# Peptides against a protein of PDB entry 2KNC, part 22

Target 1, 74 residues: chain A of PDB entry 2KNC
Amino acid sequence: KGPDILVVLLSVMGAILLIGLAALLIWKLLITIHDRKEFAKFEEERARAKWDTANNPLYKEATSTFTNITYRGT

## One batch from the design tools (peptide; aimed at target 1 W27 I31)

Design b2_p22_8_s1 (made by RFdiffusion4, then SolubleMPNN; from b2_p22_8, 18 letters changed)
Fold by OpenDDE base, seed 3:
Structure b2_p22_8_s1 (fold): chain B 74 residues (1-74), chain A 22 residues (1-22)
Amino acid sequence: as target 1 above (74 residues)
Amino acid sequence: LLEELLLLLLLLLEELKRLVEE
């Protein structure tokens, strides 16, 4: 018995929709991987810049932490 | 999600092939 033409048409329409969704998911995945790699490089560069600043003999930290030795938590 | 979509696509192509061979 030849293929049910309606079943074939609905199956082809479903396949086209699935291919379109798969292409969008692949595209989103590639962007997400790219952005994560770029963000990881940015955090590495930021970490390196902090180390270079700490090793600069002319750098004085703008913030000083004072511990009040007289504060006994009541 | 992507793997599940790929499996559904493969299953659909297999069923389509079966319908064309009958």
Scores: peptide ipSAE 0.064, ipTM 0.668, DockQ to the pose 0.172
OpenDDE base, seeds 1, 2, 4, 5: peptide ipSAE 0.053, 0.062, 0.064, 0.049; ipTM 0.645, 0.662, 0.666, 0.637

Design b2_p22_8_s2 (made by RFdiffusion4, then SolubleMPNN; from b2_p22_8, 18 letters changed)
Fold by OpenDDE base, seed 1:
Structure b2_p22_8_s2 (fold): chain B 74 residues (1-74), chain A 22 residues (1-22)
Amino acid sequence: as target 1 above (74 residues)
Amino acid sequence: LLDLLLELLLLLLDEVLELLEA
């Protein structure tokens, strides 16, 4: 008995849908891996920038407290 | 999930080939 043309057509349609879904999953996986690598790099650069700010010998606190020795509180 | 999809695709491909040979 030759193949049921309807079964063949439905199977081919199902295969195309599964290939499409597989391609979307691969695409999502690649993006997720890319974004995680970029985020890890960004957090490393942010951590370095925080350390560089803490170790910058040119970073003088913008606020200096001066005690006015002439202030006699009335 | 991807492995399960690949297994399902391979099973579907096998069934399609069997149907084309019959």
Scores: peptide ipSAE 0.058, ipTM 0.652, DockQ to the pose 0.263
OpenDDE base, seeds 2, 3, 4, 5: peptide ipSAE 0.042, 0.058, 0.047, 0.050; ipTM 0.636, 0.649, 0.638, 0.633; seed 3 fails the geometry check

Design b2_p22_8_s3 (made by RFdiffusion4, then SolubleMPNN; from b2_p22_8, 17 letters changed)
Fold by OpenDDE base, seed 1:
Structure b2_p22_8_s3 (fold): chain B 74 residues (1-74), chain A 22 residues (1-22)
Amino acid sequence: as target 1 above (74 residues)
Amino acid sequence: LLDALLELLKALLEEVLRLLAE
C-alpha cells in the first residue's frame, strides 16, 4: 500500500518546523551564553581598571579632609 | 526542551521512513 502522500507531506512539514524551532532555540542559547561570558569579562576588566586607578600616583582622592585648627574640643 | 525537540524530530523521521517503506 503506497504511503498516503498527505501524511508524508504533513510529517515533512512538521519536521521542517521542528528543525526551524530547534535552530532558533540553539541560536538564542548561544547568544545568551556569549553575552553572559562577554559581560562577565567586561565587569572583570572594569573591576581591574578601578584597582589600577587606585594605585596610580596621579590619582587624587575624591574626598579631602579639612582639619579645623581652631576647634578646641573641650 | 532542545532534547525533546530532537526526540520529536527523530520520531517524525522514523515515522516518515516507516511510511516510505510500506
Scores: peptide ipSAE 0.063, ipTM 0.668, DockQ to the pose 0.266
OpenDDE base, seeds 2, 3, 4, 5: peptide ipSAE 0.056, 0.061, 0.056, 0.061; ipTM 0.653, 0.664, 0.667, 0.663

Design b2_p22_8_s4 (made by RFdiffusion4, then SolubleMPNN; from b2_p22_8, 19 letters changed)
Fold by OpenDDE base, seed 3:
Structure b2_p22_8_s4 (fold): chain B 74 residues (1-74), chain A 22 residues (1-22)
Amino acid sequence: as target 1 above (74 residues)
Amino acid sequence: LLEALLLALLKLLLELLKLLEE
């Protein structure tokens, strides 16, 4: 029995739409994975830079902590 | 969702091939 031409046309159209959607989802997934890896690297570099600054003998902390001797925390 | 879409696409392609064989 020859294929129903209408069923074939609708199936082909549906397949094209699903391929296009799948390609966009794969593309978005690849970008999202890339961006997360780059962001993780940036946070690691920022963490290292903070440790290096703390160990730099030329760095003077801009903030000093004073203990208020009159503050009795209840 | 991506896996479900890929499985749906595969099923549709298999159904299309079946319809072309009849």
Scores: peptide ipSAE 0.056, ipTM 0.647, DockQ to the pose 0.186
OpenDDE base, seeds 1, 2, 4, 5: peptide ipSAE 0.053, 0.046, 0.053, 0.050; ipTM 0.642, 0.633, 0.646, 0.633

## One batch from the design tools (peptide; aimed at target 1 P3 I5 V12)

Design b2_p23_1 (made by RFdiffusion4)
Pose (drawn by RFdiffusion4):
Structure b2_p23_1 (pose): chain A 74 residues (1-74), chain P 23 residues (1-23)
Amino acid sequence: as target 1 above (74 residues)
Amino acid sequence: VVLVVLVVVLVVGLVLIVVLLVL
């Protein structure tokens, strides 16, 4: 009772808050990183799908174009 | 390392509290 045990306790409480804040950061990445994959694989598809569709009208045709050397006409 | 330091601070603080209660 004489002393106060408040000041010393104030420091101890800081460690709890700090031990959590340190772990908070680690676990923050654990929940966030789980997305980075999809978030990446998301933008990844949007990137290729363009370069892989903004200039590929051959498939719509069938499966070839040139290299069809044969009996000509018109 | 930061967690070890904070545990030490925690233990030291608890010991000091026990000492102050005994006094």

Design b2_p23_1_s1 (made by RFdiffusion4, then SolubleMPNN; from b2_p23_1, 13 letters changed; failed a check: too like the target's own chain)
Amino acid sequence: SLLLLLLLLLLLGLLLIEELLRL

Design b2_p23_1_s2 (made by RFdiffusion4, then SolubleMPNN; from b2_p23_1, 15 letters changed)
Fold by OpenDDE base, seed 3:
Structure b2_p23_1_s2 (fold): chain B 74 residues (1-74), chain A 23 residues (1-23)
Amino acid sequence: as target 1 above (74 residues)
Amino acid sequence: SLVLLLLLQLLLGLELIKQLLEE
């Protein structure tokens, strides 16, 4: 029995749609991995910049922490 | 997970097409 042409056409159409969707998901995955690596590098550079600032003898912190001696945490 | 499922469905679809073309 020759293949049912309608079944073949519908299966090919379904396969094309799945390929297109898979390609979009792969593309999104690659971008997401790239962005996470770049963000991780940025956070590392930001952490390093804080250490360099702390080691600068001319740096004076702009913020001060005050403890309220009247607060007993009750 | 979702990507893997879609890839599996694609492979199964291609195998079904091959079987249908061999009959």
Scores: peptide ipSAE 0.073, ipTM 0.659, DockQ to the pose 0.202
OpenDDE base, seeds 1, 2, 4, 5: peptide ipSAE 0.059, 0.068, 0.073, 0.069; ipTM 0.622, 0.654, 0.661, 0.662

Design b2_p23_1_s3 (made by RFdiffusion4, then SolubleMPNN; from b2_p23_1, 13 letters changed; failed a check: too like the target's own chain)
Amino acid sequence: LLLLLLLLLLLEGLLLILLLLLL

Design b2_p23_1_s4 (made by RFdiffusion4, then SolubleMPNN; from b2_p23_1, 14 letters changed; failed a check: too like the target's own chain)
Amino acid sequence: SLLLELLLLLLGGLLLITELLLR

Design b2_p23_2 (made by RFdiffusion4)
Amino acid sequence: VAAAAAAVAAAAAAAAAAAAAAA
Pose (drawn by RFdiffusion4):
Structure b2_p23_2 (pose): chain A 74 residues (1-74), chain P 23 residues (backbone only)
Amino acid sequence: as target 1 above (74 residues)
Amino acid sequence: not in this file (backbone only, 23 residues)
């Protein structure tokens, strides 16, 4: 009663808040990193799908174009 | 939680022992 135990306790409470803040950061990545994959695989598809569609009108045709050396005409 | 309660109890016992030694 005489003392106050408040000041000493104030420091101890700080450790709880701090121990959580430290763990908070670690776990923050654990929940966020789970997305980095899809978030990456997301932008990854949008990147290749262009370069893999902004210049590939051969498939629409069939499966070839040139290298068809044969009896010519017109 | 139990660890925090034990730490608070230990800090209170240490403060009480220091107050009894200073009296």

Design b2_p23_2_s1 (made by RFdiffusion4, then SolubleMPNN; from b2_p23_2, 20 letters changed)
Fold by OpenDDE base, seed 1:
Structure b2_p23_2_s1 (fold): chain B 74 residues (1-74), chain A 23 residues (1-23)
Amino acid sequence: as target 1 above (74 residues)
Amino acid sequence: LKLLELLLLLALLALETLLALLS
């Protein structure tokens, strides 16, 4: 007796669904790895930019504290 | 990763069962 056509159809449908789901998981994994690498690069660039700002000899502190020596506090 | 592995195993099992049914 040949294979039951219903069993063949259901198994083909199941295989397509499983392949589709596997492809989506692979896709999600690739995106997640990509995004983590890009985010890590962005955080490294942000860290470098912070260090460059701190070491920028042109960056003068915008606030200066002046002590008024004539203020007697009366 | 475990879910992907499980799905790949199920896909392989489904393929083997199909081949066995068609043989």
Scores: peptide ipSAE 0.056, ipTM 0.648, DockQ to the pose 0.086
OpenDDE base, seeds 2, 3, 4, 5: peptide ipSAE 0.055, 0.053, 0.055, 0.052; ipTM 0.646, 0.643, 0.645, 0.646

Design b2_p23_2_s2 (made by RFdiffusion4, then SolubleMPNN; from b2_p23_2, 20 letters changed)
Fold by OpenDDE base, seed 3:
Structure b2_p23_2_s2 (fold): chain B 74 residues (1-74), chain A 23 residues (1-23)
Amino acid sequence: as target 1 above (74 residues)
Amino acid sequence: LELIQQLILSALEAARRLLELLS
């Protein structure tokens, strides 16, 4: 039985599309894992900076809370 | 991960069907 040329062509096209899609998904996965690791490192560094600031006796908080005495909350 | 696995499995199945058509 000779191969059906149409079936062979469609199967080759399908294989190329699937390989291309697989490569894109692998690439996206690698980037997503990399970005999550970098974000986790950034959050750790930010947390460390907050702790170092809290332990610095020369640190004065830049944020102050003021209560508006004219606000009755009605 | 499941999507990638399904894609790899479908590619493997397509390759198998090609080999069956060429044999």
Scores: peptide ipSAE 0.068, ipTM 0.668, DockQ to the pose 0.073
OpenDDE base, seeds 1, 2, 4, 5: peptide ipSAE 0.058, 0.054, 0.065, 0.058; ipTM 0.663, 0.653, 0.665, 0.664

Design b2_p23_2_s3 (made by RFdiffusion4, then SolubleMPNN; from b2_p23_2, 20 letters changed)
Fold by OpenDDE base, seed 3:
Structure b2_p23_2_s3 (fold): chain B 74 residues (1-74), chain A 23 residues (1-23)
Amino acid sequence: as target 1 above (74 residues)
Amino acid sequence: LPLILQAILEALLALKELLEKLL
């Protein structure tokens, strides 16, 4: 039986769409892994900066806690 | 990554086998 031209065309179109979708999924996965690694480095640097601040004898906390003497907690 | 590349390869092989049966 000669080639079913409709089946051939639909199979080629389906393959191109699947390859394109797979490439987009790979790209999204690479970005997601990259961004998670960069965010993990940022949180590590932020944690280090907090530790360095806590160990600096010249550091004066910018946050002062004021007790409101007028606040009667019910 | 390896699973997606494998799935692409399997889809291309399945397309090749379909074309060989239809042509």
Scores: peptide ipSAE 0.065, ipTM 0.677, DockQ to the pose 0.080
OpenDDE base, seeds 1, 2, 4, 5: peptide ipSAE 0.046, 0.042, 0.061, 0.064; ipTM 0.584, 0.582, 0.676, 0.677

Design b2_p23_2_s4 (made by RFdiffusion4, then SolubleMPNN; from b2_p23_2, 16 letters changed)
Fold by OpenDDE base, seed 1:
Formats: structure tokens, C-alpha cells, sequence
Structure b2_p23_2_s4 (fold): chain B 74 residues (1-74), chain A 23 residues (1-23)
């Protein structure tokens, strides 16, 4: 049987589309994994920056407690 | 360009195998 030109064309088109779709899915998966790893590093660095601020002897807390000496609690 | 050529070659190989199964 001579090659069914229609079957050849449809199979080639189908294969290209499937490979293209698979490549896009793999690419999206790799990006998603990369972004999650980068976000995890960013949150770790942000956590460290908060700890460093707490240990800075020059950091004065913005909250000062003033005792109102005139408050006679009846 | 090389990736596109590889895709075309892979598609042709898949077509040949399909023809072999349908013949």
C-alpha cells in the first residue's frame, strides 16, 4: 500500500503538536519549581533580616511605655 | 533551528512507524 499521504500529514501534525505541548508543560513545570525554590530562599533571607534587626544595639523600639503618674485609679 | 529540525525528524519517524503499523 502506498503511503496514505493524509495519514502521514495528520500523524506529523499530531506529533508536532504533542511534542510542542509536552515541551510547554515541562517548561512551565521547571519554572514553577524554580519560583518555589526562589521564594523559599527569599522568605529565609527575610527571616534572617528580622533577626539581625532585633540584635542591632542601635535599634530602639518604636514603642515606649509612658507611665501616667497622674492616674490615680479610684 | 536545530531543535526545530529535531522535532521535524522525530515527527517523520513517528509517521513512518504509524505507516508500518497500518500497512
Amino acid sequence: as target 1 above (74 residues)
Amino acid sequence: LAALLALILSALAAAEELERLLS
Scores: peptide ipSAE 0.070, ipTM 0.701, DockQ to the pose 0.100
OpenDDE base, seeds 2, 3, 4, 5: peptide ipSAE 0.061, 0.068, 0.066, 0.061; ipTM 0.677, 0.689, 0.697, 0.688

Design b2_p23_3 (made by RFdiffusion4)
Pose (drawn by RFdiffusion4):
Structure b2_p23_3 (pose): chain A 74 residues (1-74), chain P 23 residues (1-23)
Amino acid sequence: as target 1 above (74 residues)
Amino acid sequence: VAAASAAVAAASAALAAAVAAAS
């Protein structure tokens, strides 16, 4: 009772808050990183799907175009 | 975390010293 045990305790409480803050960061990545994959695979598809569709009108046709050397006419 | 553990140990030692001086 004589002392105060408040000041010493104040420091101990800081360690709890700090030990959590340190773990908070680690676990923050664990929940966020789970998305980085999809978030990446998301933008990854939107990147290829363009370069893979903004210039590929051959498929619509069938499966070929040139290299069809044969009896000509018109 | 190690620094926080040392600070808790030091605080525990300071408390034990304060309880012995008050007794």

Design b2_p23_3_s1 (made by RFdiffusion4, then SolubleMPNN; from b2_p23_3, 19 letters changed; failed a check: too like the target's own chain)
Amino acid sequence: LLLALLLILLALLLLLLALLLEL

Design b2_p23_3_s2 (made by RFdiffusion4, then SolubleMPNN; from b2_p23_3, 21 letters changed; failed a check: too like the target's own chain)
Amino acid sequence: LLLSLLLILLALLLLLLLLLLEL

Design b2_p23_3_s3 (made by RFdiffusion4, then SolubleMPNN; from b2_p23_3, 20 letters changed; failed a check: too like the target's own chain)
Amino acid sequence: LLLALLLILLALLLLQLLLELEL

Design b2_p23_3_s4 (made by RFdiffusion4, then SolubleMPNN; from b2_p23_3, 20 letters changed; failed a check: too like the target's own chain)
Amino acid sequence: ILEALLLILEALKLLLELLKLEE

Design b2_p23_4 (made by RFdiffusion4)
Amino acid sequence: AAAAAAAAAAAAAAAALAALAAA
Pose (drawn by RFdiffusion4):
Structure b2_p23_4 (pose): chain A 74 residues (1-74), chain P 23 residues (backbone only)
Amino acid sequence: as target 1 above (74 residues)
Amino acid sequence: not in this file (backbone only, 23 residues)
């Protein structure tokens, strides 16, 4: 009662807050990294799907075009 | 007198922290 135990306690409470803040950052990545995968696989498909569709009208046709050397005509 | 007041402040701080750790 004589002392105050407030100042010493103030420091101890800072460690709790700080111990959580340090763990907060670690766990923040654990919840965020779970997305980085999809978030990446997301933009990854949008990247290939273009380069893999902005210039591939052969499939629509059937499965080939040239290399069809044979009896000509017209 | 100053050494007895410092020892009583240290004992009170230790008792408070021991009670907080028990909680």

Design b2_p23_4_s1 (made by RFdiffusion4, then SolubleMPNN; from b2_p23_4, 18 letters changed)
Fold by OpenDDE base, seed 1:
Structure b2_p23_4_s1 (fold): chain B 74 residues (1-74), chain A 23 residues (1-23)
Amino acid sequence: as target 1 above (74 residues)
Amino acid sequence: ELLEALLEALLEVLQALLELLLS
């Protein structure tokens, strides 16, 4: 029996659509995973940089306290 | 080149499907 032309056409169309959709989904998935991994590394490096700053003996705290010598507290 | 490789792979898959359907 020769191939059914309608079956051939529908199968080819379906294959193209499925392969195209799969390729787009895989591409988006790879980008999303890559971006999340890169962002996680960035946040880790940022957290490490903050830790290193806190342990630096040359670090000056941004908050300064001043005592008013004229304030008697009552 | 990645796009060309993807197009070639797509053509190979389509050709294999056509051969299967025409058998």
Scores: peptide ipSAE 0.064, ipTM 0.685, DockQ to the pose 0.035
OpenDDE base, seeds 2, 3, 4, 5: peptide ipSAE 0.062, 0.061, 0.063, 0.062; ipTM 0.684, 0.680, 0.682, 0.680

Design b2_p23_4_s2 (made by RFdiffusion4, then SolubleMPNN; from b2_p23_4, 14 letters changed)
Fold by OpenDDE base, seed 3:
Structure b2_p23_4_s2 (fold): chain B 74 residues (1-74), chain A 23 residues (1-23)
Amino acid sequence: as target 1 above (74 residues)
Amino acid sequence: AAAELLRRALEEVLEALARLLAE
């Protein structure tokens, strides 16, 4: 029973492709986790800045809320 | 965890190749 050389070559090629795909998935996962942590930190800093602005007696709101009487929210 | 998963997958592939070469 000699090894089928074609089966060996195809299995090695398939293994290399699977290892490469696994490495890319791990890399993408690490980046995604990093970006989510950085985004969570950014939202926390933004929340703090909003509270600090509310406590600043020199701050005047640049935005005003208007009620649109013609808008019926369905 | 991910590195250990990759290591195990690599070991399983090497074992499968070794079995195929031993036939």
Scores: peptide ipSAE 0.065, ipTM 0.662, DockQ to the pose 0.037
OpenDDE base, seeds 1, 2, 4, 5: peptide ipSAE 0.063, 0.058, 0.061, 0.058; ipTM 0.663, 0.649, 0.658, 0.654

Design b2_p23_4_s3 (made by RFdiffusion4, then SolubleMPNN; from b2_p23_4, 11 letters changed)
Fold by OpenDDE base, seed 5:
Structure b2_p23_4_s3 (fold): chain B 74 residues (1-74), chain A 23 residues (1-23)
Amino acid sequence: as target 1 above (74 residues)
Amino acid sequence: ALEALLAAALAEILAALAELLAK
């Protein structure tokens, strides 16, 4: 009795789906590692830019502090 | 861990398929 052609087809389809899922997980892992390294560099560059700006005597902080005199801290 | 489980499951499916085709 030859293998049930339906069982063979379903098992092959299942195997292909599992390979596809494994490939997507590997791809996601590689991207996640890449993005974390890139984000760490971006945060380092941003931190450096903040320090360089703080040492520039011509820099005016864009943050205006508005003191709300009517704020009673509850 | 999940990738290793998927690889193991794939290996089992391929082994079962090979056994089924050999009968």
Scores: peptide ipSAE 0.064, ipTM 0.660, DockQ to the pose 0.042
OpenDDE base, seeds 1, 2, 3, 4: peptide ipSAE 0.061, 0.050, 0.051, 0.052; ipTM 0.660, 0.630, 0.648, 0.638

Design b2_p23_4_s4 (made by RFdiffusion4, then SolubleMPNN; from b2_p23_4, 14 letters changed)
Fold by OpenDDE base, seed 1:
Structure b2_p23_4_s4 (fold): chain B 74 residues (1-74), chain A 23 residues (1-23)
Amino acid sequence: as target 1 above (74 residues)
Amino acid sequence: ADAALAALALREVLEALRELLER
């Protein structure tokens, strides 16, 4: 008794759908890992650029604190 | 985790297909 051709066709369709789903999950996982590594590298490079800018003698702090000595808080 | 679960599910389906073809 050969396998029922309908059962074989439905099982092959199910296998193709599961392979497609597995491929999408693997692809999403690879992208998520890649993006996390690239973002971590970008934040490290941004942190280094901020430190290098702080060591530049031409860098003026963007935050100027003006002490208003004439402000008497009543 | 999800890739390992997908690989296990794929293996289980391939084993089920083989069992159906060997009957």
Scores: peptide ipSAE 0.059, ipTM 0.643, DockQ to the pose 0.038
OpenDDE base, seeds 2, 3, 4, 5: peptide ipSAE 0.054, 0.053, 0.056, 0.056; ipTM 0.630, 0.630, 0.638, 0.639

Design b2_p23_5 (made by RFdiffusion4)
Amino acid sequence: AAAAAAAAAAAAAAAAAAAAAAA
Pose (drawn by RFdiffusion4):
Structure b2_p23_5 (pose): chain A 74 residues (1-74), chain P 23 residues (backbone only)
Amino acid sequence: as target 1 above (74 residues)
Amino acid sequence: not in this file (backbone only, 23 residues)
């Protein structure tokens, strides 16, 4: 009663808030990192798919082009 | 357990402050 226990308690409350803030950061990455994979694999496909389509019109043809040395004509 | 320890520490700090106010 006499004292106040408020000031000492104020400090103790800070530890709870701080202990959570510290754990908050760790867990924040746990939920965010779960995405980094797909977020990466996402941009990863968009990167290859271009370089793997902005210059590959051979497949549309069939499966080859040159190296077809044979009886010529026209 | 950490809450009980904090309560015990607060009770001890209150008992020490009350002994100092009685002195």

Design b2_p23_5_s1 (made by RFdiffusion4, then SolubleMPNN; from b2_p23_5, 21 letters changed)
Fold by OpenDDE base, seed 3:
Structure b2_p23_5_s1 (fold): chain B 74 residues (1-74), chain A 23 residues (1-23)
Amino acid sequence: as target 1 above (74 residues)
Amino acid sequence: ELLLALLLLLLLAELLLEELLRL
């Protein structure tokens, strides 16, 4: 008996839907990987900029903590 | 990459269709 025409039609419809869904999943995956790589670079650059600011010989911290060693709490 | 994945998925769909037409 030749292939059931209904099975063929349902399989073609299912294949088109699966192709569309897979294309969207691949697209979303690529964007997500790209964004995570860009965010990781941004956090690395931000961390580096913080270290460069801390090591800037012209930067004096606006706050100095003085511990008074002579303060024996009365 | 995306184009290759789409082509592989299209090829898989064609192979599945051919197998269904043989049953």
Scores: peptide ipSAE 0.037, ipTM 0.610, DockQ to the pose 0.076
OpenDDE base, seeds 1, 2, 4, 5: peptide ipSAE 0.028, 0.035, 0.036, 0.033; ipTM 0.539, 0.605, 0.604, 0.598

Design b2_p23_5_s2 (made by RFdiffusion4, then SolubleMPNN; from b2_p23_5, 21 letters changed)
Fold by OpenDDE base, seed 4:
Structure b2_p23_5_s2 (fold): chain B 74 residues (1-74), chain A 23 residues (1-23)
Amino acid sequence: as target 1 above (74 residues)
Amino acid sequence: LLLLTLLLLLLSALLAELQRLLE
C-alpha cells in the first residue's frame, strides 16, 4: 500500500510545527539560563563592590558621630 | 524541561509513524 499521501502531508506538517515549537523552547531556555547567569554575576559584582566599599579606607561614612563629651544632658 | 522532553517524545513518535508509512 503506497503511503497515504494525506497522512504523509499531515505528519510532515506536524513535524514542522513540533520542530518549530522545540526551537522556541530551546531558545527560551537558553535566554533564561543566560539571564540567570548574568544576574548571578551582577549580584556577585554588587556583593564584591559592597565588600570593597566596606574595606575601602577612603570610604568616610557621611555620618561622623562625634560624641560631645561636654554634652551634659540636662 | 518537562515540556521539551514531551515535545521530543512526540517528535520521535511522529518519526516512527513516518517510517512505518514509508515501509
Scores: peptide ipSAE 0.049, ipTM 0.628, DockQ to the pose 0.076
OpenDDE base, seeds 1, 2, 3, 5: peptide ipSAE 0.047, 0.048, 0.049, 0.044; ipTM 0.626, 0.628, 0.625, 0.629

Design b2_p23_5_s3 (made by RFdiffusion4, then SolubleMPNN; from b2_p23_5, 21 letters changed)
Fold by OpenDDE base, seed 1:
Parts: C-alpha cells; sequence; structure tokens
Structure b2_p23_5_s3 (fold): chain B 74 residues (1-74), chain A 23 residues (1-23)
C-alpha cells in the first residue's frame, strides 16, 4: 500500500498551519510581555523622577496658600 | 536559521505521516 497522498497533504497542511499559528502566538506573547515590562519600568522611573523633584530644594509647590489676615472666622 | 527549523519540522511531519501509512 503506497502512502495515502491525501493523508500526507492534510498532515503537511496541518503542520504548516500549526507552526504558523504557534509562531504568531509566541511572537505576540513576547511583544506583550516586553511592552508590559518596559511600561512598568517607565512608570517606576516616572515615580522616581517625581520623588527627586519633590526633594529638590529648588522645587516650588504648584499650590500657593494665601491667608487673608482680615478674615475673622466668625 | 528559523527557515532551517521550519524545514526540519516539515520534513519530520512528512516522515511521521509516511511512517503512519506504513502501519
Amino acid sequence: as target 1 above (74 residues)
Amino acid sequence: SLLDLLLSLLLLALLLALLKELE
């Protein structure tokens, strides 16, 4: 019995489709993991930069509080 | 290369299909 050409063709097609799908899923997964790690690092660096700015003696607060001396809180 | 890997997997799949038909 020679090999069934239909079984061979379907197996080859199935293998190509599975390999292609697996490669795309792995690629997408790697990019997604990379992007999440880079974003987490970026947010940490941003949080540090904000902290360093707050500790800078040249930092001026964005909010100025004015006390009205004439305001009698009655 | 990635191409060599894909080719090797294709050849392996074809070999396994041929072996299955020999049973």
Scores: peptide ipSAE 0.077, ipTM 0.719, DockQ to the pose 0.090
OpenDDE base, seeds 2, 3, 4, 5: peptide ipSAE 0.072, 0.069, 0.069, 0.067; ipTM 0.679, 0.676, 0.677, 0.677

Design b2_p23_5_s4 (made by RFdiffusion4, then SolubleMPNN; from b2_p23_5, 21 letters changed)
Fold by OpenDDE base, seed 1:
Structure b2_p23_5_s4 (fold): chain B 74 residues (1-74), chain A 23 residues (1-23)
Amino acid sequence: as target 1 above (74 residues)
Amino acid sequence: SLLEELLKLLLQALLEALEELLK
């Protein structure tokens, strides 16, 4: 009897929509994974830079702690 | 699970289209 043209067209249209949606989801997932990996590498490099600075005997931190010994906190 | 559902629907739609083409 041949194919029902309406059934074929609706099936093809549905397939295209699902492929497009799947591609968008995969793309978003890949970007999210990439960004998380890049951020993790950045934090690792920052932690390494801090460690290297701490091991330099010539480095002096720009911060100091002062205690007011006269304050009794009443 | 959502992606799996979409893939199942895609496969089902393709199979139905193929069956209709073979009639």
Scores: peptide ipSAE 0.072, ipTM 0.682, DockQ to the pose 0.087
OpenDDE base, seeds 2, 3, 4, 5: peptide ipSAE 0.070, 0.054, 0.068, 0.065; ipTM 0.682, 0.660, 0.677, 0.674

Design b2_p23_6 (made by RFdiffusion4)
Pose (drawn by RFdiffusion4):
Structure b2_p23_6 (pose): chain A 74 residues (1-74), chain P 23 residues (1-23)
Amino acid sequence: as target 1 above (74 residues)
Amino acid sequence: SAFTTLVNTLSTFLNTSDTTANT
């Protein structure tokens, strides 16, 4: 009662808040990293799907075009 | 419970320190 125990306790409370803040950052990545995969795989498909569709009209045809050397005509 | 034990430990320590200072 004589002392105050407030100042010493103020420091101890800081450790709880700080111990959580440190763990907060670690766990923040654990929840965020779970997305980085899809978030990456997301923009990864949108990247290849363009280079893989902005210049590939052969498939719509069938499965080939040139290299069809044979009896010509017209 | 662990926090109450810590508070009581700190209170005991500070009261022991105040008794030593008054002596």

Design b2_p23_6_s1 (made by RFdiffusion4, then SolubleMPNN; from b2_p23_6, 20 letters changed)
Fold by OpenDDE base, seed 1:
Parts: structure tokens; C-alpha cells; sequence
Structure b2_p23_6_s1 (fold): chain B 74 residues (1-74), chain A 23 residues (1-23)
């Protein structure tokens, strides 16, 4: 049976649509993997910065307890 | 992943169908 031009055209259209969809899925997957790696790195850096802040001797608690010796509670 | 594989298999099937219609 000679090539059914309609079948050929529909098959080509279907192939193009599937290639396009596959490309979008690959693109989404790559972005998702990239974003997860970047977010994991950011959380690791934030965790390290928090640990460094907790051990920072410049983090003197701004809370000085002033015992007012003249406070006779009325 | 499964969806991508399904799409790839469908693409290959359509390309094969196209080839079988052309030859």
C-alpha cells in the first residue's frame, strides 16, 4: 500500500509534539535538579553561618542585667 | 521518568510506523 500521506502527516505531527513534550520534561527535570542543589547549598551555607554566629564571641548577649541596688520596691 | 520513557517509546513507535508507511 503506497504511503498514506495522511498517516505520514499525522505521524510527523505526533512525533513533533512528543519531541516538544520530552524536551519540556527534560528541561523541567534539569531545572528541578539545579534548584534543589542550589537550595541545598544555600541551606548548608545558612547552617554554617548560624553555627559561626552561635560561636561568634562578638555575639555578646545585648541583655545586660542591671541590678538596681537602690530599687526598694514600694 | 516513566512518563518520559512512555513518550520516548511512543515517539519510536510513531517513527517506526512512519518508516513502515514510507517503505
Amino acid sequence: as target 1 above (74 residues)
Amino acid sequence: LELLQLLLDLLLSLLQELLDQLL
Scores: peptide ipSAE 0.082, ipTM 0.691, DockQ to the pose 0.072
OpenDDE base, seeds 2, 3, 4, 5: peptide ipSAE 0.078, 0.068, 0.077, 0.080; ipTM 0.687, 0.674, 0.685, 0.692

